# Peptides against a protein of PDB entry 4PN1, part 5

Target 1, 261 residues: chain A of PDB entry 4PN1
Amino acid sequence: KIEMNFLNKPIVPDTTKVISNFLTHYLITEPVEHVEIEAKLGTLIDLETQNRFEFPVMNETILNPEFNLRTRFESDMTASEHKYLNEFLNQAFRDSQKPGRLPFAYKHTKQVDLFYETEDNSRDKIRVSKNQSDNQVLACVKKRRVADLFLYCPNDAFDIRISISDELPVSMPSGNQQPSLTRLKDRVGYVHQEIKIDLTKTTQNDPVYDTTERHELEVEFGNIADLRDRAQKAKDGMEAPLFRRVQLFMDNVRILRREHS

## One batch from the design tools (peptide; made by RFdiffusion4, then SolubleMPNN)

Design b1_p23_4_s3
Fold by OpenDDE base, seed 4:
Structure b1_p23_4_s3 (fold): chain B 261 residues (1-261), chain A 23 residues (1-23)
Amino acid sequence: as target 1 above (261 residues)
Amino acid sequence: SLLEEILREQKELEEKLHKLAYA
């Protein structure tokens, strides 16, 4: 017989606790009403060297937000990396359809995002998302980035940004307003146990600059109401449900960030 | 918690910086 440890009880990784506290803050303590919580794969870039950030750590490390590390996060990846991840997720999808497994759900969407300036010249733009096939409005929101938590992952292909955003529903812009920016999004979405994994190709046309294409992978909590409930329970002294959900989320992120072509 | 305090302070600073830069 083997035991987990000398107490024979599960122990919560410190990373899980830190992330759980981060989420609890914006779910419960200073609650964001229309919260979106996602992790993006990318690269922490050192502004001084313009290379990948280096820090004297040997494994996954949450960067302390109180320190200005003079970094930027690039959520883009190469087309080959994106293709590899797509193939990887397709295989995972197929495997999950087998007996005894919990199946993935799959959705392919193509949308157009139209960005409008606000009348008050706010930093936050209004985004109108439309379905490319029938031009139906999917959403009209003013998205505000509330907070970021960065994970430096020296042993993996990608670093991670966990972002808290507020997606405030707003009225459609007036018919006389023109969009300042238009983006085409081709997204393949995978959902497993209410965790959403999206591979997105974003195309942006600029009259001055060449057409640019971005390749992104994001992992999102698909059930915010449940997550908020878990966070509230954690504040009330029952932390286990929140820790389990965060652990599931992070394990999925860890799988993906290790994959590369 | 310390983390919550740090996050709160960071948010406040970001808001102040935003106001200063974009107002």
Scores: peptide ipSAE 0.000, ipTM 0.214, DockQ to the pose 0.046
Fold by OpenDDE base, seed 2:
Structure b1_p23_4_s3 (fold): chain B 261 residues (1-261), chain A 23 residues (1-23)
Amino acid sequence: as target 1 above (261 residues)
Amino acid sequence: SLLEEILREQKELEEKLHKLAYA
C-alpha cells in the first residue's frame, strides 16, 4: 500500500496558504463589499533595467509586498501569445464537451467602457460599460483596486498579479458630463467550475496619442459568495474548503501561464 | 550551466506531466 507521506495526510502547499490568507483578509477580516478577485498574466518589469525582473529563485514565488523591489507589472502580452492562448482555450473547451468531463461555458462579448471623473475629484473614476452593438448599459461602477499580490514565475512565460478590487455600483453620471476616456473591449470568456477565464483585447483611442491595443488574460473567481463562505469557514478553523478552491484557481492559472507559442 | 540543465529537466518533466494530464 502506498501512502501520501509519513503522516498519510494531504499537505497544503505554502503558496496555497499564503494566497488563502491574503484572500481571507479582504473577504472576512477587512471585507471588501463588492469584491472582485482576479489573476492577470503579465510581466514583472525591473524599473532599473526595464527588462523582466530577475530574482534568485527557481520556482513560483510570491513576492513580499513589504519589500520595495522596484518593479512594475505589465498586464499585457503580444497578439500572437493572446491568439495562442485563445486557440488553447478553444481546444480545452472542445475537449471538455466530451462525455465524462465538466463542460466549459463560452461567451463572446464586445463592450465599450466610458470613464468619468467623480464630482469629488477622487482617484476613482466611474466606469459605464455598454454593449458595443446596441449601447445598452451593462454596468455603472466605481472600481478601486484595493490590493495586489505578485507571483514571480521564472519558469513560465508570464508572471502573475492577483488583485483585489472593489466594484461599487453607482448612479449614472450626469448627462452633461463627458467621458474622460473611452475603451473598447473585445472579450472571449470561458467558465469552468465557476472559474472565469477571460481573453480581452482592449483598444484605447487618445486624441493626442496613437490608438493603443492591449491583450490581457485574466482568471477570476466566479462565485465570490462561495469563496467568502469558504474563507469564513477557514477563519473558524476549517481551512480545507478554502484551500481546495484556491488550489483549483491556482492550478488553472498555472496551466495558462505555462502555455506559449 | 547546472542551472540551465536543472531548468531544462524541469521543463521536460512539466511537459511529460502535461501530456499525462491531457492524455
Scores: peptide ipSAE 0.000, ipTM 0.238, DockQ to the pose 0.028
Fold by OpenDDE base, seed 3:
Structure b1_p23_4_s3 (fold): chain B 261 residues (1-261), chain A 23 residues (1-23)
Amino acid sequence: as target 1 above (261 residues)
Amino acid sequence: SLLEEILREQKELEEKLHKLAYA
C-alpha cells in the first residue's frame, strides 16, 4: 500500500495559500462587486536592463508587492508563440471530446471595442464592445484595475500576472460622442471545468504609431459566484474548496506557460 | 496592508491545517 506522505493527508502548497488569500481579500474582505479575476501570460521586464527580469530564485515565485523591483509586465507574445498555443489548445480540445473525459467548450468571437472618455474626466474610459459582423452591442463597461499579483517563473516561457478588475456596467455614451480609440479583437475561447482560456489577437490603429498587433493569452475564473462562495467558506474556516479551485486554475496556467515553439 | 493581511491569513490557515492533520 502506498500513502501520499507520513500523515497520509493532502498538503497545501504555499503558492495556493497566498493566491487564495489574495483572492479572498477582493471577494470577501473588500469585495469588488463586478469582479473579474484573470491571469495573463507575459514577461516581467527589468526597467534597467530592458530584458526579462532576473531574480535569485529557481522556481515559480510570487513577488512581494511591497517592494518596487523596477519592473513592468508585458502581456504580449510573438505571433509564432500565439499560434503554437492555439494549436496546443485545439489538440487539447479534441482530446477532451473522447469518452471518459470532460469536454472543452469552444467559442470564436470577433468584436470591435470602442473607448470613450467619461463625462467626469475620469482616467477610466468607457468600453463599448460590438460584434464585428452585425455591429450589435455586446457590452458597455467601465473597467477598473484593482490589484495585481505577479509570479516570476524562471523555468517557463512566460511570467504571470494575476489581476483583480472591476467591470462596472454603465450607460452607453451619448450619440454625439466620438470614440478616442478603436480596437479589433479576434478571440478564441476555451472553457474547461468553468475555467476560461482565451487567445486574443488585438489590432489597433494609431494616428501616430503604425498599426500594432498584440497577442495575448488569459486564463479566467468562469464562475465568480461559486468562487465567492468558496472564499466565504474559507473565511469561515473551510478552506479546502477554495484551495481546490485555485489549484485547478493554477495548474491550467502552469500547463500553458510551459508550452512554447 | 494587503500583504500583512495575506500573511496573517496564511498563518491562520497553516495552524488550521496542523490541527486537522493531528485531529
Scores: peptide ipSAE 0.000, ipTM 0.220, DockQ to the pose 0.066
Fold by OpenDDE base, seed 5:
Structure b1_p23_4_s3 (fold): chain B 261 residues (1-261), chain A 23 residues (1-23)
Amino acid sequence: as target 1 above (261 residues)
Amino acid sequence: SLLEEILREQKELEEKLHKLAYA
């Protein structure tokens, strides 16, 4: 007989605990009402060199948000990297449809996001999302970034930003307002065990810099109610359900950040 | 979408192949 360890009990990775605590804070302790929790693949950039920051660590490391490391996070990748990830996820989708597996769901959406300034000229803009095909309004929200948690991944193609946002539903802007910014989004979405994986191509027209294209991959908790319930249980002393869900989320993120062409 | 169609077709083919291989 083989045991897991000398206590013969499961051990939770420290990363899982840290992330779980981070999430619990904004789910339960200081709850964000309309919370969105996502991880984006990207690069931690050294503001001084404008290159990827080189932290003196050898593996996945959560950066302490209390320290200003003079970095920025670029949530972008090359078209080739994005294409590779798309192909990778397509294969994962296909494999999951086989007997004995839990299948992915797949959805392809094209939308336009229109950003409007608020009356008080606050930093947060109102985003109106419309379906490109019929111009149907999908959402009208004011998104506020609440917190970020950065993971430096020296052995992988990408670093990770886990972000907590508040997507407050708001009324449509006045009819006389013009959008300050418009973005076209072509999104392919994969859902597996209520974890959403989205590949998004964003096209933005800039009068100065012409049309720019961004390629993003994000992983999102698809069931916030369940996650909040798990977080509450964790606060009440039962941490295992939350740890399991966070571990699942992070394993999916880890798979993706390792993939590159 | 075209991609969804392709993936659906592939799924169907794989299922068919599975049935043929293990029937």
Scores: peptide ipSAE 0.011, ipTM 0.354, DockQ to the pose 0.011

## One batch from the design tools (peptide; made by RFdiffusion4, then SolubleMPNN)

Design b1_p24_5_s1
Fold by OpenDDE base, seed 1:
Structure b1_p24_5_s1 (fold): chain B 261 residues (1-261), chain A 24 residues (1-24)
Amino acid sequence: as target 1 above (261 residues)
Amino acid sequence: SDELEEMNKYLEEKLKEALEKYFS
């Protein structure tokens, strides 16, 4: 017989605890009402060198937000990396359809996002999302970035930004208002165990710059109500359900950030 | 690429089939 350790009980990685506490704060302590919680793959860039940031650590590390590291996060990747990840996820989808596995769900969405300035001149813009095929309004929201948590991953192709956002539903802008920005989004979405994985190609026309494309990969908690319930239980002293869900989320993120062409 | 788009369409169709079977 083999035991897990000298207590014969599972232990929780420190990373899981830190992230769980971070999530609990914005789910329970200072709750964000229309919360979106996602991780983006990208690169921490040193503002001084414009190269990937280097920190004296040898593994995945959550950066302390209290320290000004003079970095920015770029969530973009190359088209080839994006294609590789799409192929990887397609294969994962196929494999998950086999007997004895939990299947992926899959969705392809093409939408146009129209951004409007708010009347109060707030930094947050109103985003109207429409289906590209029939111009049906899908959503009208004011999105606010609430908090970020950065993970430096020196051994992997990508660093990670975990973001908490508030997507406040708002009324449509007046018919006379012109959008300040228009973006086209081509999104391929995968869902497994209520964790959403999105590959998004964004096209933006800039009057000064040529059409720019961005390629992003996002991992999102697909069941916020369940996550909030788990976070509440954690505050009440039962942490295991939250830790398990966060661990699942992070393992999916870790799988993806390790894959590269 | 066109190949990737074709693959994505294939997967979408397979999902639809799977969902129909599951809810049927």
Scores: peptide ipSAE 0.006, ipTM 0.310, DockQ to the pose 0.011
Fold by OpenDDE base, seed 2:
Structure b1_p24_5_s1 (fold): chain B 261 residues (1-261), chain A 24 residues (1-24)
Amino acid sequence: as target 1 above (261 residues)
Amino acid sequence: SDELEEMNKYLEEKLKEALEKYFS
């Protein structure tokens, strides 16, 4: 007979615990009302060399924000990498349609985001999202970045930023206001077990950004209510449901960040 | 277990402190 370990009980990796605690803080302890939780694939850049940072570690590691690591996160990839991931996900979609599997859902959307300055000159802008085809308003929100957690992944093609955001619904800007920024988004979305995977091509005319077209891959918790319930249970002493959900999320992220052209 | 709960609480507190320092 084979046992799992000398206690013959399952254990939870530290990564899962740390991420779970991070999420629990913004779900339960200091709850963000309209929370969005997503992981973006990208690269941790050394501010001194402008190359990918090289930490003296050999596996996936969560960076401690207490330390000034002199890095920035670039949420971008090459067109080739993005295309490869799209093809990879398309194949995964097809495979998931087979008997005995849980199927992916698929959606392709094209939208324009209009950003407006707030009357109080706050750092947060109002974002109006419209469908490109018919100009219908999809959303009007004020998005605030609340927190970030960075994962350095030396063995993979990409590093990871997990972000907590607050997307507060707000009223439409006045008709006389002009947008300060316009962003076009071409998004291909995949959903599997309520985990959303989005491939997005973003085009914007912003003098601050060198790249006119950005290629992003995002993994998002598609059921925040369920996640919040799991986090509450964890606070109440039952951690397993939260750990399982975080593990699923991270496994999907791990699959994606390992893929490269 | 009580030990796991204590460790998780510790991690939560430390992470919170670290995040506060980072975003401050």
Scores: peptide ipSAE 0.000, ipTM 0.192, DockQ to the pose 0.082
Fold by OpenDDE base, seed 4:
Structure b1_p24_5_s1 (fold): chain B 261 residues (1-261), chain A 24 residues (1-24)
Amino acid sequence: as target 1 above (261 residues)
Amino acid sequence: SDELEEMNKYLEEKLKEALEKYFS
């Protein structure tokens, strides 16, 4: 017979606690009304060296946001890395369709994002998203980045940025306004246990750098209402449901960030 | 599983080396 530990009780990893507290703050304490919570795979770049950031740690580490580490996060990856992840997820999708498994849901979307300046000249732009095939409006929002949490992952192919955003629904821009930026998105979406995994190819015309293409992978909490309920329960003293959901989210992220071509 | 075990062994050895250096 074996036991979990000398108490024979489950313990919560510190990473799970830190992330859970971070989420709880923006779900409950200072609640973001139209919250989006996502993790993006990418690379922490040291601004001094322009290479991947090196911190004196040996494993996955949440960086303290109170310290300016002189870094930037690049959410872009190579086409080959993106392709590898797509193939990996396709295989995972196929395997999940087998008896005894919980199946992935799959969706392929192509949309155009139109960005408009606001009348008050605020930093946040209005984003109108349309389906490329029929020009149907999918969303009209002002997205505000509220907070970021960075995970340095020295043993894996990618570092992680967890972001809290506010996606405020707003009225459509006036017909006389022209978009300041147009972005095409080709998105392959996978959903498993209400965790969304999106592979996105973004194309945009930049007046300075011409046409640029970006390859991104993001993992998102697909059920914010449930997550908020779990966070509220945590505030009320029952933390386990929140910890379990965060653990599931992070395990999926950990699987993905280890995969590379 | 084999990859994980190998990685764990690697990290354990590196940790050991680091600790030995720290306490030398």
Scores: peptide ipSAE 0.000, ipTM 0.234, DockQ to the pose 0.038
Fold by OpenDDE base, seed 3:
Structure b1_p24_5_s1 (fold): chain B 261 residues (1-261), chain A 24 residues (1-24)
Amino acid sequence: as target 1 above (261 residues)
Amino acid sequence: SDELEEMNKYLEEKLKEALEKYFS
């Protein structure tokens, strides 16, 4: 007979605990009403060197937000990397349709995002999202970034930013207002066990740099109500359900950040 | 990418087929 350890009990990784506490804060302690929780693949850039940040650690490490490391996060990747990840997820989708597996759901969306300035000239813009094909309004929101948690991943192709955002539904801008920015989004979405994985190609016209493209991959908690319930249980002393969900989320992120063309 | 777009269309069809099998 083999046991897990000398107590024969599971041990929760410290990473899971730290992330769980981070999420619990913005789900329960200081709750964000219309919360969006996502992880983006990208690169921590050292502002001094403009290269990928180098920190003296040998594995996945959550950076302490109390320290100013003079970094920025670049969520863009190359078209080749993006294509590779799409092909990888396509294969994962196919494999999941086999008997005995939990299947992926799949959705392809093309939308136009129109950004409008607010009357008070606040930093946050109103985003109107429309279906690209028929111009139907999908959403009108004011998105606010509440908090970020950065994971430095020296052994992988990408670093990770976990973001807490508040997407406040707002009224449509007045008919006299013109958008300050327009973005085209081509999004391929995969859902497995209520974890959303999106590959997004964004096209934007910039007055200075002309048309630019961004390629992003994000992983999002697809069931916030369930996650909030788990977080509440954790606050009440039952942490296991939250830990399990966070572990699942992070394992999916870890799979993706290791893949590269 | 045209190839990527074609693959995405294929997957959408496969999803529909899978859903029909599971819920029929």
Scores: peptide ipSAE 0.000, ipTM 0.289, DockQ to the pose 0.011

## One batch from the design tools (peptide; made by RFdiffusion4, then SolubleMPNN)

Design b1_p25_4_s3
Fold by OpenDDE base, seed 1:
Structure b1_p25_4_s3 (fold): chain B 261 residues (1-261), chain A 25 residues (1-25)
Amino acid sequence: as target 1 above (261 residues)
Amino acid sequence: DELKEELEKEQKELAEKLEKKAYAK
């Protein structure tokens, strides 16, 4: 019988520990009530060169937020890359329907997001989301970005931003208020083992500039209650459930960021 | 070892899910 190592015990990657601690902070230590936790594929851009940043590392690396690296994260990809990922996920969906596999769930949604300024002129805008077909209100929230964790991935097509957000439900804006921004979203969603994978095409109309389209891929924890429970157990000294859930999440992210045409 | 136990738990849960799927078809 082959053993895993000289202790014959599984080892947790340091990346998993760091991310787990990051999540635990915003789930348990300073809990965000309406928390959304997602990873976006994109590119770390050097603000000076406007090209992908180069760090002195050779593999996936979590960047220390305490350092000003003079970078920005662009959560966008080409239409070709987005199409490739869509085809890849469609195939993964089909394969998962076979015997011996856990199936993906699939959902296609088209919505319009209307952004409104708040009465207090806060930086956070109110987002009203409506179904494009019948204008049914799907959500009215004030979303606040709480924290980010960036992963530089020199060997892969994309870098990663893990984000903690607070999506606070709020009342609808007054009927006389006009939206400051309108975005159309075409979203294809895949769910596997309560991990959500969304491909989103976002169209933004500007009265002065031409219509712009963005292509995004995000991976989200689909069961926050379970994740919070795991994080609580971790705080109480039992870390294994959280580590395993984070490992699953990151493995899915790693699969996706390696795919390119 | 907590991780080993958790892995075993996950494997068991997976096996049960797969069995249910197979039975439903």
Scores: peptide ipSAE 0.236, ipTM 0.801, DockQ to the pose 0.018
Fold by OpenDDE base, seed 3:
Structure b1_p25_4_s3 (fold): chain B 261 residues (1-261), chain A 25 residues (1-25)
Amino acid sequence: as target 1 above (261 residues)
Amino acid sequence: DELKEELEKEQKELAEKLEKKAYAK
């Protein structure tokens, strides 16, 4: 029987270790209470050239956050790319319904996000999310991005931003307060093995500029409690469960970032 | 090796889930 290597045991990729440590920090070491952990597909833009960032590496590389690379991340894609990914995921969904496979779950949601200024004029706005059809309140949160980890992917159509966010539940704004911004979101969601994949079309009306549409793809850890448990085990010296979950997450991200029209 | 054990555990769990799905049809 063929062996994996001369030790005949699995090897953890360095990328998996780095990401696992990153997650452990914000799950266990300095825990974020209402944590959201997601990867977005997009493009690292060089601020000097305004083109895609170029770095002297030949494969997927986690950028060191200690270095200012003078980049910004654009979490957007073309409508055609978004459509292609939607079709790709629809096919993956269908294939997963076959015998011998674990099935995807599917959900289509349309919501409106209303953003309100805080009384203290803090940078973080209150977001009220409502269902477009019946105007039912889905959530009222103050979202704070805590940390980002960027992956430069020179061989793929997209770069990746892994983000740690704190979604703090807050009370509804006063009835007399007007939203400063309104966004319509059309979201198609796929869930496989508690990994959530969302394709989102966001429409924003600007009074000065024409209506803008953004196309985003997000991959999210769907079971934070399980992930936190795995991270705790890792902190206690048993890293394998966390490594495997991170590997699964990253493999899904890698599949998606390689697909393009 | 912990990673090997975890992988084997996942494979076993997957096999069980697949069997359950086959019987539910």
Scores: peptide ipSAE 0.212, ipTM 0.785, DockQ to the pose 0.018
Fold by OpenDDE base, seed 5:
Structure b1_p25_4_s3 (fold): chain B 261 residues (1-261), chain A 25 residues (1-25)
Amino acid sequence: as target 1 above (261 residues)
Amino acid sequence: DELKEELEKEQKELAEKLEKKAYAK
């Protein structure tokens, strides 16, 4: 029988370790209470050239946040790219329904997000999400971006931003408050092995500027409790469960960022 | 080896899920 290597043991990629440590920090060490952990597909843009950032590496690379690389991340794609990914995921969904496979779950959601300024004029706005069909409140949260990890992917169509956010549930704004911003979201969601994949078309009406449309794909950890448990085990010296979960997450991300028409 | 054990666990869990799916059909 062929062995995996001269030790006959699985090896964990450095990317997996780095991401695992990143997650462990904000799950366990400095825990975020209402944590959301997602990866967005997009483009690292060089602020000087306004073109895609170029770094002297040949493969997927986590950028060191200690260095100012003079970049911004654009979590957007073309309508055609978004459509292609939707078709790709639809096919993956269909294939997963076959015998011997774990099935995708599918959900289509149309919601409106209303953003309100906080009374203390904090940077973080209150987001009220409502279902477009019946105007039912889905959530009222104050989202704080806690940390980002950027992956430069020179061989793929997209770069990746992994973000840790705190989605703090808050009380509804008073009835006399007007939203500062309204966004319509058309979201197609896929779930496989508790990893959420969302394709979102966002329409934003700006009173000053023309209506803007954005197309986003995000991959999210769907079971934070399990992830936190794995992170705790990792902190306690048993890293394998966390490594495996991160590996699964990243493999899904890698599949998606490679797909383009 | 912790990774081997984890992989074996995952494989077992997958097998169980597949069996459950087959039964539900």
Scores: peptide ipSAE 0.232, ipTM 0.797, DockQ to the pose 0.018
Fold by OpenDDE base, seed 2:
Order: C-alpha cells, then sequence, then structure tokens
Structure b1_p25_4_s3 (fold): chain B 261 residues (1-261), chain A 25 residues (1-25)
C-alpha cells in the first residue's frame, strides 16, 4: 500500500493557502458586496527594461504586494497565443462531451461597452454593456478594482493577476450624456464546474492606448455565493472546502498558462 | 482529516453527476 506522506494525509499547497486567505479577506473580513474574482493571464513587465521581469525564483510565486517590485502587469497576449488557447479550449470542450466527463458549456458573445463619467467626477466610470447586434442592454455597472494579487510564473508562458473587483449595479446614465469611451468585445466563454474561462478580443479606438486590439484570457469564479459560503466556513475553522475550490481554480489557471504552441 | 473528507465528498458528487449524465442520455 502506498501512502501520500508519512502522515497519510493530503497537504494543502502554500499557494492555495495564500490565495484562500486573500479571497477570504474580501469575501468575509471586509466583504465586497458585488464581488467579482478573476485571474487574468498576462506578463509582469519590468518597468526599467520593459521586458518580462526575472525574479530570483524558480517556480510559481505569489508576489508580496508590500514590496515595490517596479513591475506592471500587462493583461494581454498575441493574437497567435490567443488563437492557440481558443483551439485548445475548443478541444477541451469536445473532450468534455464524452462519456465519463463533466461537460463544458459554451457561449459566444459580442458586446459593446460604453463608459460614462460619473456626476461626482469619480475615478470609476459607469459601464453600459450592450449586445452588438440588437443593442440590448446586458448590464449597467460601476466596476471598481479593489485588490490584486500577482503570481510570477517563470516556467510558464504567462504570469497571473488575480483581481478582486466590485461590480456595482447602477442606473443608466442620463440620455443626454455621451460615452467617454467605447470598447467592442468579442468573447467566447467556457464554463466547467462553475469556473468561467473567457477569451476576449477587445477593440478600442483610444489615442491613449498603444494597442487597438487586446487579447485576454480570464478565469473567473462562476459561483460567488458558493465561494463566499466556503470562505465563511474557512473563517469559522473549516478550511477544506475553500482550499479545494481554490485548488480547482488554480489548477485550471495552471493548465491554461502552460499552454503554448 | 477534513481535507480528505472534502475530497471524498467531491468524488462522490462527481460520480453522481456522471451517473445522472449517463442516465439522461
Amino acid sequence: as target 1 above (261 residues)
Amino acid sequence: DELKEELEKEQKELAEKLEKKAYAK
């Protein structure tokens, strides 16, 4: 008989604990009411070299936010990388339809995001999302990014940013108000075990941005209520459910960030 | 062990989901 270790008990990876604690803070301790929790694939850029930063570590590492590491995160990839991931996910989708597997759900959405300034001249803008084909309003929200956690992944194609956001539903802007910014989004979404994986092509005509088209991959917790429940249990001393959910999330992220042509 | 129990629960739920899927087809 083979045992897992000398205690014959499962071990929680340290990364899982750190992320779980991070999530618990914004789910339970200082709860964000309309919380969105997502991981984006991208690159940690050295502000001095404008190249991917090389930290003196050899594996996936959560960066300490208390240190000024002189980096920025670029949540973008090449069109080729994006296409490859799309093909990869399409294959994963097909494979998941087979007997003995849990199936992916798939959705393709094309939307336009209209950004409006708030009356209070706040930093946060109101985003109105509409379907491109029929202009049906999909959402009207004020999204505020609350916190970020960065993972440097030296052995993989991408680094990771985990973000906590507050997506507050708000009333539609006044009819006479003009959008300050417009973005077109072409999104393909995959859902597996309530974890959402979105590939998004964003087109923006803004002179401030160097790139007109952005290619993003996002992994999101699709069941926040369940996650909050798990976090509450963790706060109450039962950490296993949260650890397992975070582990699942991170394993999916790890799969995606490792894929390259 | 709480984690082991959670894993077992998860596996059981997965098995049930797979069974339901097979039955629905």
Scores: peptide ipSAE 0.235, ipTM 0.798, DockQ to the pose 0.018

